# Peptides against a protein of PDB entry 4GXB: the designs that were tried, part 35

Target 1, 277 residues: chain A of PDB entry 4GXB
Amino acid sequence: VPTEEVSLEVLLSNGQKVLVNVLTSDQTEDVLEAVAAKLDLPDDLIGYFSLFLVREKEDGAFSFVRKLQEFELPYVSVTSLRSQEYKIVLRKSYWDSAYDDDVMENRVGLNLLYAQTVSDIERGWILVTKEQHRQLKSLQEKVSKKEFLRLAQTLRHYGYLRFDACVADFPEKDCPVVVSAGNSELSLQLRLPGQQLREGSFRVTRMRCWRVTSSVPLPSGSTSSPGRGRGEVRLELAFEYLMSKDRLQWVTITSPQAIMMSICLQSMVDELMVKKS

## One batch from the design tools (peptide; aimed at target 1 V204 R208 C209)

Design b2_p18_7_s4 (made by RFdiffusion4, then SolubleMPNN; from b2_p18_7, 9 letters changed)
Fold by OpenDDE base, seed 4:
Structure b2_p18_7_s4 (fold): chain B 277 residues (1-277), chain A 18 residues (1-18)
Amino acid sequence: as target 1 above (277 residues)
Amino acid sequence: EVDFTETMRGYFLPPYVL
């Protein structure tokens, strides 16, 4: 792709559009810096955010595809897909809510976290009770962003990334689940027929390894995942989990977001390693 | 307490046909 100046649209979690003039040859960090400059985010806070490739669903929700890597050219990465549903989104890229304190000290950082948190609550990524929802709405109406975030930080699945409904082989084969990543875990929520909502928590510290595979089912072969036809690429994330003492078990998630899930796993592990150093 | 964070490995396997 020839080097040209282009207008690139980067979305915030709430759908707010940030237009930046960049070169087609600008790498992820260059684009991120341009976005930061446009927002007046200070340089020392840039590292708390990343650019993500997402697919915008019909309802406006974002299905996260993957984090843009350092070597990538965001303009090329998004336009090469030749679909208007793909977008670039700015989102915080850390897991420990303690880092919110650093970001919240800056007005722009505060606004970014606020917008993201509001969106996450509205989309059901952060789970709230009726009373908590009332309190949050009150704070939102008052535009009390700091208080809003402090309350939000106490909520279930704060800081989690929620994935689209998919399928897992745990606890049963072909079990429909909703996966969320955060707090150094994968949370698998499921509802079996006639049963209440159940949640399985898989802490990354108990994952010995993980793998992402891609396969193409043959028409005469295995069954396809729900919603996918025969011959369509199936992505799977599998991890070997220490269920109990000396008992390892593979858990496999079939999802088009398997890559993003793996990115989250590695990111959570990396952050834990930083904390240990 | 078991902690695999230092030893955990992730892999991307090549595509295959089922």
Scores: peptide ipSAE 0.406, ipTM 0.894, DockQ to the pose 0.771
OpenDDE base, seeds 1, 2, 3, 5: peptide ipSAE 0.404, 0.403, 0.402, 0.405; ipTM 0.896, 0.894, 0.893, 0.895

Design b2_p18_8 (made by RFdiffusion4)
Pose (drawn by RFdiffusion4):
Structure b2_p18_8 (pose): chain A 263 residues (1-190, 198-221, 229-277), chain P 18 residues (1-18)
Amino acid sequence: VPTEEVSLEVLLSNGQKVLVNVLTSDQTEDVLEAVAAKLDLPDDLIGYFSLFLVREKEDGAFSFVRKLQEFELPYVSVTSLRSQEYKIVLRKSYWDSAYDDDVMENRVGLNLLYAQTVSDIERGWILVTKEQHRQLKSLQEKVSKKEFLRLAQTLRHYGYLRFDACVADFPEKDCPVVVSAGNSELSLQLREGSFRVTRMRCWRVTSSVPLPSGGRGEVRLELAFEYLMSKDRLQWVTITSPQAIMMSICLQSMVDELMVKKS
Amino acid sequence: SPDLHLLQHVENPAFDPS
């Protein structure tokens, strides 16, 4: 892509706009640093956040497509799709909530965690009852951002990434499920199954050839993971999802974080 | 059903058979 200065909108998890001037040839880290500079996020906290390509739904929710890799050009990644529904999003990119402690030591880092947690509750990524949700919106007005986040860290599925509803062959073939990734596991809500990353020997991402539109082709995508169900018993679990690649990225990210910790 | 072709296969270094 010829080098040219352009304006790029990067959204926070709640949809707040962050406008940055970047080059069409800037890579992911360059764009991330420009966003951090605009938000006044310290350099030493940039590594706790990443940029994601998402599809914004009619209701404003985001369906995560992929985390942008180091070699990618974010301006090109989003513009090449030729659709205003696709957005670049900044979100925390670690899994263990112990790292929240490092981020919350800074006012901007705390503000970012607070904003995405509020949005996570609003969009049902964090699981609360109708009554609890009522209480939370109230506590939100009455408590500091820090206190609100400490409470939120104890809520069901805090720190998980939720995927669009899809199907899986667990427990039975073609079961409708909601899949979420977090806390070193995949959660399948059918009843529920919890599949620990440390129990997955491997996972595979498969696709059909592109098919005529039922001007975009369609592809059947599957994420299958080989799971150690019990001693010396491995069983494949298959998820059929247009977000199979994002799920694979989350599994790799969670495995990588476990290994960094182990080291 | 259509045929599926491998896009990615990943071995998990954190796998624990124990």

Design b2_p18_8_s1 (made by RFdiffusion4, then SolubleMPNN; from b2_p18_8, 6 letters changed)
Fold by OpenDDE base, seed 3:
Structure b2_p18_8_s1 (fold): chain B 277 residues (1-277), chain A 18 residues (1-18)
Amino acid sequence: as target 1 above (277 residues)
Amino acid sequence: APELHLVEEVENPVFDPS
């Protein structure tokens, strides 16, 4: 792609559009800085956010594909897919809610966290009781953003990234699950007919290793999974987990978002390493 | 058998076996 000035659309979590003028040759950080400047976000807060490639679903929900890497050219990365369903989204990129304190001291940072949190609640990424929902709505009506965030920080799966429904081999083979990443864990939620909601919590510190694999299924007369075409790539995330003392077990998740899950794991690991240093 | 390709394998530096 020749180097030229272009208008690039970056979305916030709530779907708000931020238009920035950038060069096609601008790298991820350059675009991020342009977005920050457009929002009037201070330079010292830029590092708390990242750009993500997402696929926008028909209902407006975002399916996270991957985090844009430093060497990437966001304009090229999104346009090369030749589909309007792919978007670039700005989102906070840390896991520990303690970092919210730094971000929310600034008006723009506060607004970004607030908008993201409202969206996450509306999309069901953050789990709330009826009473909590009432309290949140009251605070939202009052536009008490700080108090809203303080309450939200106490809620289940605050700060988690929720993935599309997929399949895992835990607790049994071919279990339909919803995976969420956050708080240094992967949460696998399962609801079978007539059963209570079951959640498996897999702490990152108990994962010895993980891997992402890609495979092409053999031609079969029947589609193995709804929506998969002939020759569609199957992605899997597998991790070896310490189930109990001296007992390691592999858990495998089959998902088109396996790469994004791996990115989340690496990101959580990186944050934990920083805390240990 | 399907052709399997390894995309990534990561040893976790923060793994605690205790």
Scores: peptide ipSAE 0.535, ipTM 0.906, DockQ to the pose 0.753
OpenDDE base, seeds 1, 2, 4, 5: peptide ipSAE 0.531, 0.531, 0.531, 0.533; ipTM 0.906, 0.906, 0.904, 0.905

Design b2_p18_8_s2 (made by RFdiffusion4, then SolubleMPNN; from b2_p18_8, 8 letters changed)
Fold by OpenDDE base, seed 3:
Structure b2_p18_8_s2 (fold): chain B 277 residues (1-277), chain A 18 residues (1-18)
Amino acid sequence: as target 1 above (277 residues)
Amino acid sequence: APPLYLVEEVENPVFDPE
């Protein structure tokens, strides 16, 4: 791609658009710095955020595809897909809510966290009771961003990334599940007919290993899985989990977001490693 | 069975076998 100046759109979690002028040859960090400058985010807070490639759904929700890597050219990465549904999103990229304290000290950082948190609640990524919702609404009406975040930090799945509905082989084969990543775990939510909502919590520290696999289904006269086109690549995330003392079991998630899930796992592991150093 | 390709396999450095 020839090096030229272009206008690149980067979205916040709430869909707010940030337009930046960058070079087509600018790498992820260069674009991130441009976005930070546009937002007046100080340099020392840039490291708390990352750029993500997402697919915008019909309802405006974001399906996270992957984190943009350092060597990537965001303009090329998004435009090469030749679809307007793909967007670049700025989001916080740490898991421990303690880091919110650093970000919240700055007005712009506070605003970014607030906007993200509001969006996550509205999208059902953060789970709230009726009473909690009332309290949050009151704080939102008062525009008390700090208090809003402090309350939000106590909520179930605060800081989690929620994935699209997919399939897992746990607790049974071909179980429809909703996976969320956060707090050093993968949460698998399942509702079977006539049963209560069940959640499987898989802590990263109990995963011996994980893998991502890709396969192409053979042309069979049988209807492929509903919603999958002919020749669609099947992605799976599998991890070997310590179910009990001395008992390891493989759990497999079939999802187009398997790569993003693995990125989350690696990111959580990396953060834990930093804490141990 | 369709051919399976390994994209990534990671050994977890923070795994705690207890």
Scores: peptide ipSAE 0.512, ipTM 0.890, DockQ to the pose 0.773
OpenDDE base, seeds 1, 2, 4, 5: peptide ipSAE 0.507, 0.509, 0.507, 0.510; ipTM 0.890, 0.891, 0.890, 0.892

Design b2_p18_8_s3 (made by RFdiffusion4, then SolubleMPNN; from b2_p18_8, 7 letters changed)
Fold by OpenDDE base, seed 3:
Structure b2_p18_8_s3 (fold): chain B 277 residues (1-277), chain A 18 residues (1-18)
Amino acid sequence: as target 1 above (277 residues)
Amino acid sequence: APELHLVEEVENPVFDPE
């Protein structure tokens, strides 16, 4: 791609558009710095955020595809897909809510966290009771962003990334599940007919390893996955989990977002490693 | 059987076997 100046659109979690002028040859960090400058985010807070490639759904929700890597060219990465549904999104990229304290000290950082949190609640990524919703609404009406975030930090799945509905082989084969990543775990939510909502919590520290696999169905075979076309790539995330003392078991998630799930796992592991150093 | 390709395999450095 020839090096030229282009206008690139980057979205916040709430869909707010940030337009930046960059070079087609600018790498992820260059684009991130441009976005930060546009928002007046200080340089020392840039590291708390990342750029993500997402697919915008019909309802405006974002399906996260992957985190943009350092060597990537965001303009090329998004435009090469030749679909308007793909977007670049700015989001916080740490898991421990303690880091919110650093970000919240700055007005722009506070606003970014607030907007993201509001969006996550509205999209059902953060789970709230009726009473909590009332309290949050009151704080939102008062525009008390700090208090709003402090309350939000106590909520179930605060800081989690929610994935599209998919399939897992746990607790039984071909279970429809909703996976969320956060707080050093994968949460698998399942509702079986006539049963209560069940959540399986898989802590990263109990995963011995994980893998991502890609497969192509045979042309003559019926796709076992509803909605998948012929020749569509099937992605799976599998991890070996310590279910009990001295008992390891493989858990497999079939999802187009398997790569993103793996990225989340690696990111959570990396953060834990930093804390141990 | 479908053709299977390994995309990534990661050994977890923070794994705690207890």
Scores: peptide ipSAE 0.529, ipTM 0.905, DockQ to the pose 0.765
OpenDDE base, seeds 1, 2, 4, 5: peptide ipSAE 0.527, 0.526, 0.526, 0.527; ipTM 0.906, 0.906, 0.904, 0.906

Design b2_p18_8_s4 (made by RFdiffusion4, then SolubleMPNN; from b2_p18_8, 8 letters changed)
Fold by OpenDDE base, seed 5:
Structure b2_p18_8_s4 (fold): chain B 277 residues (1-277), chain A 18 residues (1-18)
Amino acid sequence: as target 1 above (277 residues)
Amino acid sequence: APELYEVESVENPVFDPS
């Protein structure tokens, strides 16, 4: 693509549009800096955020596809898909809520965290009781952003990224699950027929390894999963998990978002490694 | 056999076997 100045739309978590003028040759960090400048986010806080490629669903919700890598050209990455459903989203890119303290010291950082958190609650990514919801709404009406965040930080799945409904082979084969990544874990929520909602927590520190695979099922030889046609590309995330002492077991998640899940795992591992240093 | 491709494989450096 020839180098030229273009207008690029970047969305916040709540769908707010940020228009930036960038070069088609600008890399991810260049675009991120342009967005930060447009928002008046200080340079020292840029590192707490990343750009993500998402698919906007019909209901306006975002399905995260992947984090944009440093070498990528965001304008090319999004426009080459030739579909208006693909968007670039700015979101915080750390997992430990302790880093919120650094971000919320700045007015713009505070606003970004607040908007993201409100959106995550509205989308059901953060789990709230009726009473907690009432308290949050009261704080929202008062526009008490700091207090809102402090309460939100105590809520279940605060800071998690929620994926679209998919399938896992745990605890049983072909279990419908909702996967969420956060707090150095993958949370698998499932509701089997006639049973209560169950959650399986898979801590990253108990994963020996993980892998992402792409496959094309044979037209006549493999069981078709619901919603997928025969011969369609199938993505899977598999991780080997320490279930008990000296007992490793593979868990496999079948999802179009398997790549994004692996990115989350790597990101959580990276953050843990920083803490160990 | 189905066409299977490995996209990524990671050995976890923070794995704790204890």
Scores: peptide ipSAE 0.501, ipTM 0.897, DockQ to the pose 0.706
OpenDDE base, seeds 1, 2, 3, 4: peptide ipSAE 0.489, 0.497, 0.489, 0.497; ipTM 0.894, 0.899, 0.893, 0.895

## One batch from the design tools (peptide; aimed at target 1 T205 W210 I259 S262)

Design b2_p19_1 (made by RFdiffusion4)
Pose (drawn by RFdiffusion4):
Structure b2_p19_1 (pose): chain A 263 residues (1-190, 198-221, 229-277), chain P 19 residues (1-19)
Amino acid sequence: VPTEEVSLEVLLSNGQKVLVNVLTSDQTEDVLEAVAAKLDLPDDLIGYFSLFLVREKEDGAFSFVRKLQEFELPYVSVTSLRSQEYKIVLRKSYWDSAYDDDVMENRVGLNLLYAQTVSDIERGWILVTKEQHRQLKSLQEKVSKKEFLRLAQTLRHYGYLRFDACVADFPEKDCPVVVSAGNSELSLQLREGSFRVTRMRCWRVTSSVPLPSGGRGEVRLELAFEYLMSKDRLQWVTITSPQAIMMSICLQSMVDELMVKKS
Amino acid sequence: SFEDLYIGKTFYNPAFDPN
């Protein structure tokens, strides 16, 4: 891509706009640093956040497509799709909530975690009852952002990433499910199954050839993971999802974080 | 394409624990 200065909108998880001037040839880290500079996020906290390509739904929710890799050009990644529904999003990119402690030591880092947690509750990524949700919106007005986040860290699925509803062959073939990734596991809500990353020997992403539109082709995508169900018993679990690649990225990210910790 | 990094590939988990 010829080098040219452009304006790029990067959204926070709640949809707040962050406008940055970047080059069409800037890579993911360059764009991330420009977003951090605009937000006044310290350099030493940039590694706790990443940029994601998402599809914004009619209701404003985001369906995560992929985490942008180091070699990617974010301006090109989003513009090449030729659709205003696709956005670049900044979100925390670690899994263990112990890292929230490092981020919350800074006012901007705390503000970012607070903003995405509020959105996570509003969009049902964090699981609360109708009554609890009522209480939370109230506590939100009455408590500091820090106190609100400490409470949120104890809520069901805090720190998880939620995927569009899809199907899986667990427990039975073609079961409708909601899949979420977090806390070193995949959660399948059918009833529920919890599949620990450390029990997955491997996983595979497969695709059909592109098919004519039922002007975009369609592809059937699957994410299958080989799971140690019990001693010396491995069983494949298959999820059929247009977000199979994002699920695979989350599994790799969670495995990588476990290994960094182990080291 | 970016999708070629993932599609048709098998990723082996170094954190796998058979015990």

Design b2_p19_1_s1 (made by RFdiffusion4, then SolubleMPNN; from b2_p19_1, 6 letters changed)
Fold by OpenDDE base, seed 5:
Structure b2_p19_1_s1 (fold): chain B 277 residues (1-277), chain A 19 residues (1-19)
Amino acid sequence: as target 1 above (277 residues)
Amino acid sequence: SFDDLYIGRTFENPVFNPE
């Protein structure tokens, strides 16, 4: 792609469009800085956010594909897919809610977190009771952003990234699950036949390792992951988990978002490493 | 490809704590 000035659209979590003029050769950080400048986000807060490649579904929901890496050229990354459904989204890129305090001190940072949190609640990524939802709506109506966030921080799966429905081999083979990443864990929500909704929590600190693999499903007898067409490559995330003392077991998640899950794991690990240093 | 960065690679977890 020749180097030229282009207009690039970056979306916030709430769907707000931020148009920035960048070069096609601008790397992820360059684009991120341009977005920050457009939003008047201070330089010292830029590091709390990242650009993500997402696929916008028909209902407007975002399916996260990957975090744009430092070496990537966001314009090229999104346009090379040759589909308008792919978008670039700005989102916070840390997991520990304690970092919200730093971001919330700034008006723009506060607004970004607020917009993201509202969106996450609306999309069902953050789990709320009826009463909590009422409280949140009240605060939203009052535009009490700080109070809204403080309440949201206490909610289940606050700060989690929710993936599209997929399949896991735990607790049994071919279990439909909804995976969420956050709080240094993968949460697998599942409903077995005749059973109530269950959540399996897989803490990152109990994962010895993980890997992403790809396979081509055979025509007969294989269930395709949701959203995968016939003959499409199947991606799997497998992690070796410490189930009990001295007992490691591989858990495999079959999902088109296996790469994104791996990125989340690495990101959570990185953050934990920083905390330990 | 971008996918090659992740597919087939095993990531060892430095924060793995076997307790």
Scores: peptide ipSAE 0.621, ipTM 0.953, DockQ to the pose 0.918
OpenDDE base, seeds 1, 2, 3, 4: peptide ipSAE 0.619, 0.617, 0.619, 0.619; ipTM 0.953, 0.953, 0.952, 0.952; seed 1 fails the geometry check

Design b2_p19_1_s2 (made by RFdiffusion4, then SolubleMPNN; from b2_p19_1 with F2W Y12E A15V N19E)
Fold by OpenDDE base, seed 3:
Structure b2_p19_1_s2 (fold): chain B 277 residues (1-277), chain A 19 residues (1-19)
Amino acid sequence: as target 1 above (277 residues)
Amino acid sequence: SWEDLYIGKTFENPVFDPE
């Protein structure tokens, strides 16, 4: 791709648009720095955020596709898909809420966390009771961002990334599930026939390994992944999990977001490794 | 390609705790 100056749109979690002037040859970090400069985010806080490729759904929600790699050219990565549904999103890229303390000390960092958290609550990624919702709305009306975040940090699935509905082979084959990643786990929400809503927690420390595979279903075959046609590429995330003492079992999730799930697992592992150092 | 970083690769978990 020829090097030229272009205007690139980067979205915040709430859909706010940030326009930056970059070169088509600028790598991910260069674009991230440009976005930070546009927002007046300090250099020492840039590392707490990443750029993600997402597909914007009709309702305005984001389906996360993957994190942009360091060697990638964000302009090329997004435009090569030749669909306006694909966007670049800025989001925090750490899991431990303790790091919020560093970010929220800065006005811009505080605003970014606040906007992301509001969006995550509105989209149902963070689970709230009626009373909690009332309290959050009150704080939002008062624009008490710090207090809002402190309350939000106590909520179920705070800091989680929620995926689109998909299918798993656990506890039963072809079981519809909603997967969320956060707090060093994959949370699988499911409802079996005649049963109440259940949540299965798969802690990263109990995963021996994981892998992503791709396959093309036979024309006569059905796809287990919602929103995909029979002839589309199927992605699967499989992880070997310690179910009980000395008992390992493979769990497979079929999802077009399998790559993103793998990225989340790696990211959570990396953060845990840092804590051990 | 970026796909090669994820597809078909098995990631061994360094923080796996077999208890």
Scores: peptide ipSAE 0.686, ipTM 0.964, DockQ to the pose 0.889
OpenDDE base, seeds 1, 2, 4, 5: peptide ipSAE 0.682, 0.682, 0.686, 0.682; ipTM 0.964, 0.964, 0.964, 0.964

Design b2_p19_1_s3 (made by RFdiffusion4, then SolubleMPNN; from b2_p19_1 with F2I E3D Y12V A15V)
Fold by OpenDDE base, seed 5:
Structure b2_p19_1_s3 (fold): chain B 277 residues (1-277), chain A 19 residues (1-19)
Amino acid sequence: as target 1 above (277 residues)
Amino acid sequence: SIDDLYIGKTFVNPVFDPN
């Protein structure tokens, strides 16, 4: 692709559009810096955020596809998909809420975290009770962003990334689940017929290894998840989990977001390594 | 493809705690 100056749209979590002028040859960091400059985000806070490739659903929700790699050219990466559904999103890229303190010290950082958190709550990524929701709404009405975030930090699945409904082979084969990644775990929410909602927690520290695999589904009548056209590649995330002492078991999640799940796992592991260091 | 960077690779977890 010839080097040209282009206008690139980068979205915040809440759908706010940030237009930046970049070169088609600009790498991910270059684009990120451009976005930061546009937002007046200080250079020292840029590292707390990343660019993600997402698919925008009809309802405006984002399905995260992957994190853009450092070597990627965001303009090329998004335009090469030849679909307007794909967007680039700016989101915080750390898991430990302690890092919020650094980001919140800056007005722009605070606004970004606030917007993201509001969006995550509205989308149901962060789980709230009715009372908590009332409190959050009150704080939102007062535009008390710091207090809002402090309360949000205490909520279930704060900082988690929620995936689209998918299927896992745990606890039963072909079990519908909702997977969320955060706090060094994969949370699997499932509801079996006639049963209450259950949540399984798979801590990263108990995962020996994981892998993503792809397969071509045979035309046979397995219930394709709604919206998957015939012939789409089936992606699976499999991880070997320490279920009990000296007992390892493979758990497999079938999801088109298997790659993103893997990226999340790796990212969480990386952060844990930094903390141990 | 970028997807190939993730597909088929087994990641061994360095922070795995068997304890």
Scores: peptide ipSAE 0.674, ipTM 0.966, DockQ to the pose 0.921
OpenDDE base, seeds 1, 2, 3, 4: peptide ipSAE 0.673, 0.672, 0.671, 0.672; ipTM 0.966, 0.966, 0.965, 0.966

Design b2_p19_1_s4 (made by RFdiffusion4, then SolubleMPNN; from b2_p19_1, 6 letters changed)
Fold by OpenDDE base, seed 1:
Structure b2_p19_1_s4 (fold): chain B 277 residues (1-277), chain A 19 residues (1-19)
Amino acid sequence: as target 1 above (277 residues)
Amino acid sequence: SVDDLYVGRTFENPVFDPN
């Protein structure tokens, strides 16, 4: 792609549009810096955020595809897909809520966290009771952003990334689940007809390894996954989990977002490594 | 039976705690 100046749209988690003028040859960090400058976010806070490639669904929700890598050219990455449904989104890129303290000390950082949190609650990524929702709304009406965040930090799945409904082989084969990543774990939520919500919590520290696989059903084989035609690519995330003492078991998630899930795992591992050192 | 062609990558977890 020839180097030229272009206007690039970057969305916040709430759908707010940020337009930046960049070069087509600008790498991910360059674009991130441009977005930060546009928002008046201090340089020392840039590292708390990342750019993500997402697919915007018809209902306006974002399906995260992957984090943009350092070597990527965001303009090329998004435009090469030749679909308006793909967007670039700015989102915080740490897991430990303790880092919120650093970010919220700045007005712009506070606003970004607030907007993201409001959006996550509205989208059901953060789970709230009726009473908690009332309290949050009250704080929102008062525009008490810091207090809002402090309350939100105590909520279930605060800071989690919620994925689209998919299929796992846990607790049983071919179970429809909703996966969420956060707080150094993968949460698998399952609701069977007439049953209570069940959740499987898989801590990263109990995962020996994980793998991402891409597969194509062979012509001689029957379709194993409902809704997928023969020859369609299937992505899976599998991790080997310590279920009990000296008992490892593979858990497999079949999802188009398997790559993003793997990125989340690596990111959580990296953060834990930093804390350990 | 379902026959699939697989391509994948495995990641070892350095923070794995077997205890």
Scores: peptide ipSAE 0.529, ipTM 0.850, DockQ to the pose 0.428
OpenDDE base, seeds 2, 3, 4, 5: peptide ipSAE 0.527, 0.520, 0.523, 0.524; ipTM 0.848, 0.848, 0.842, 0.846

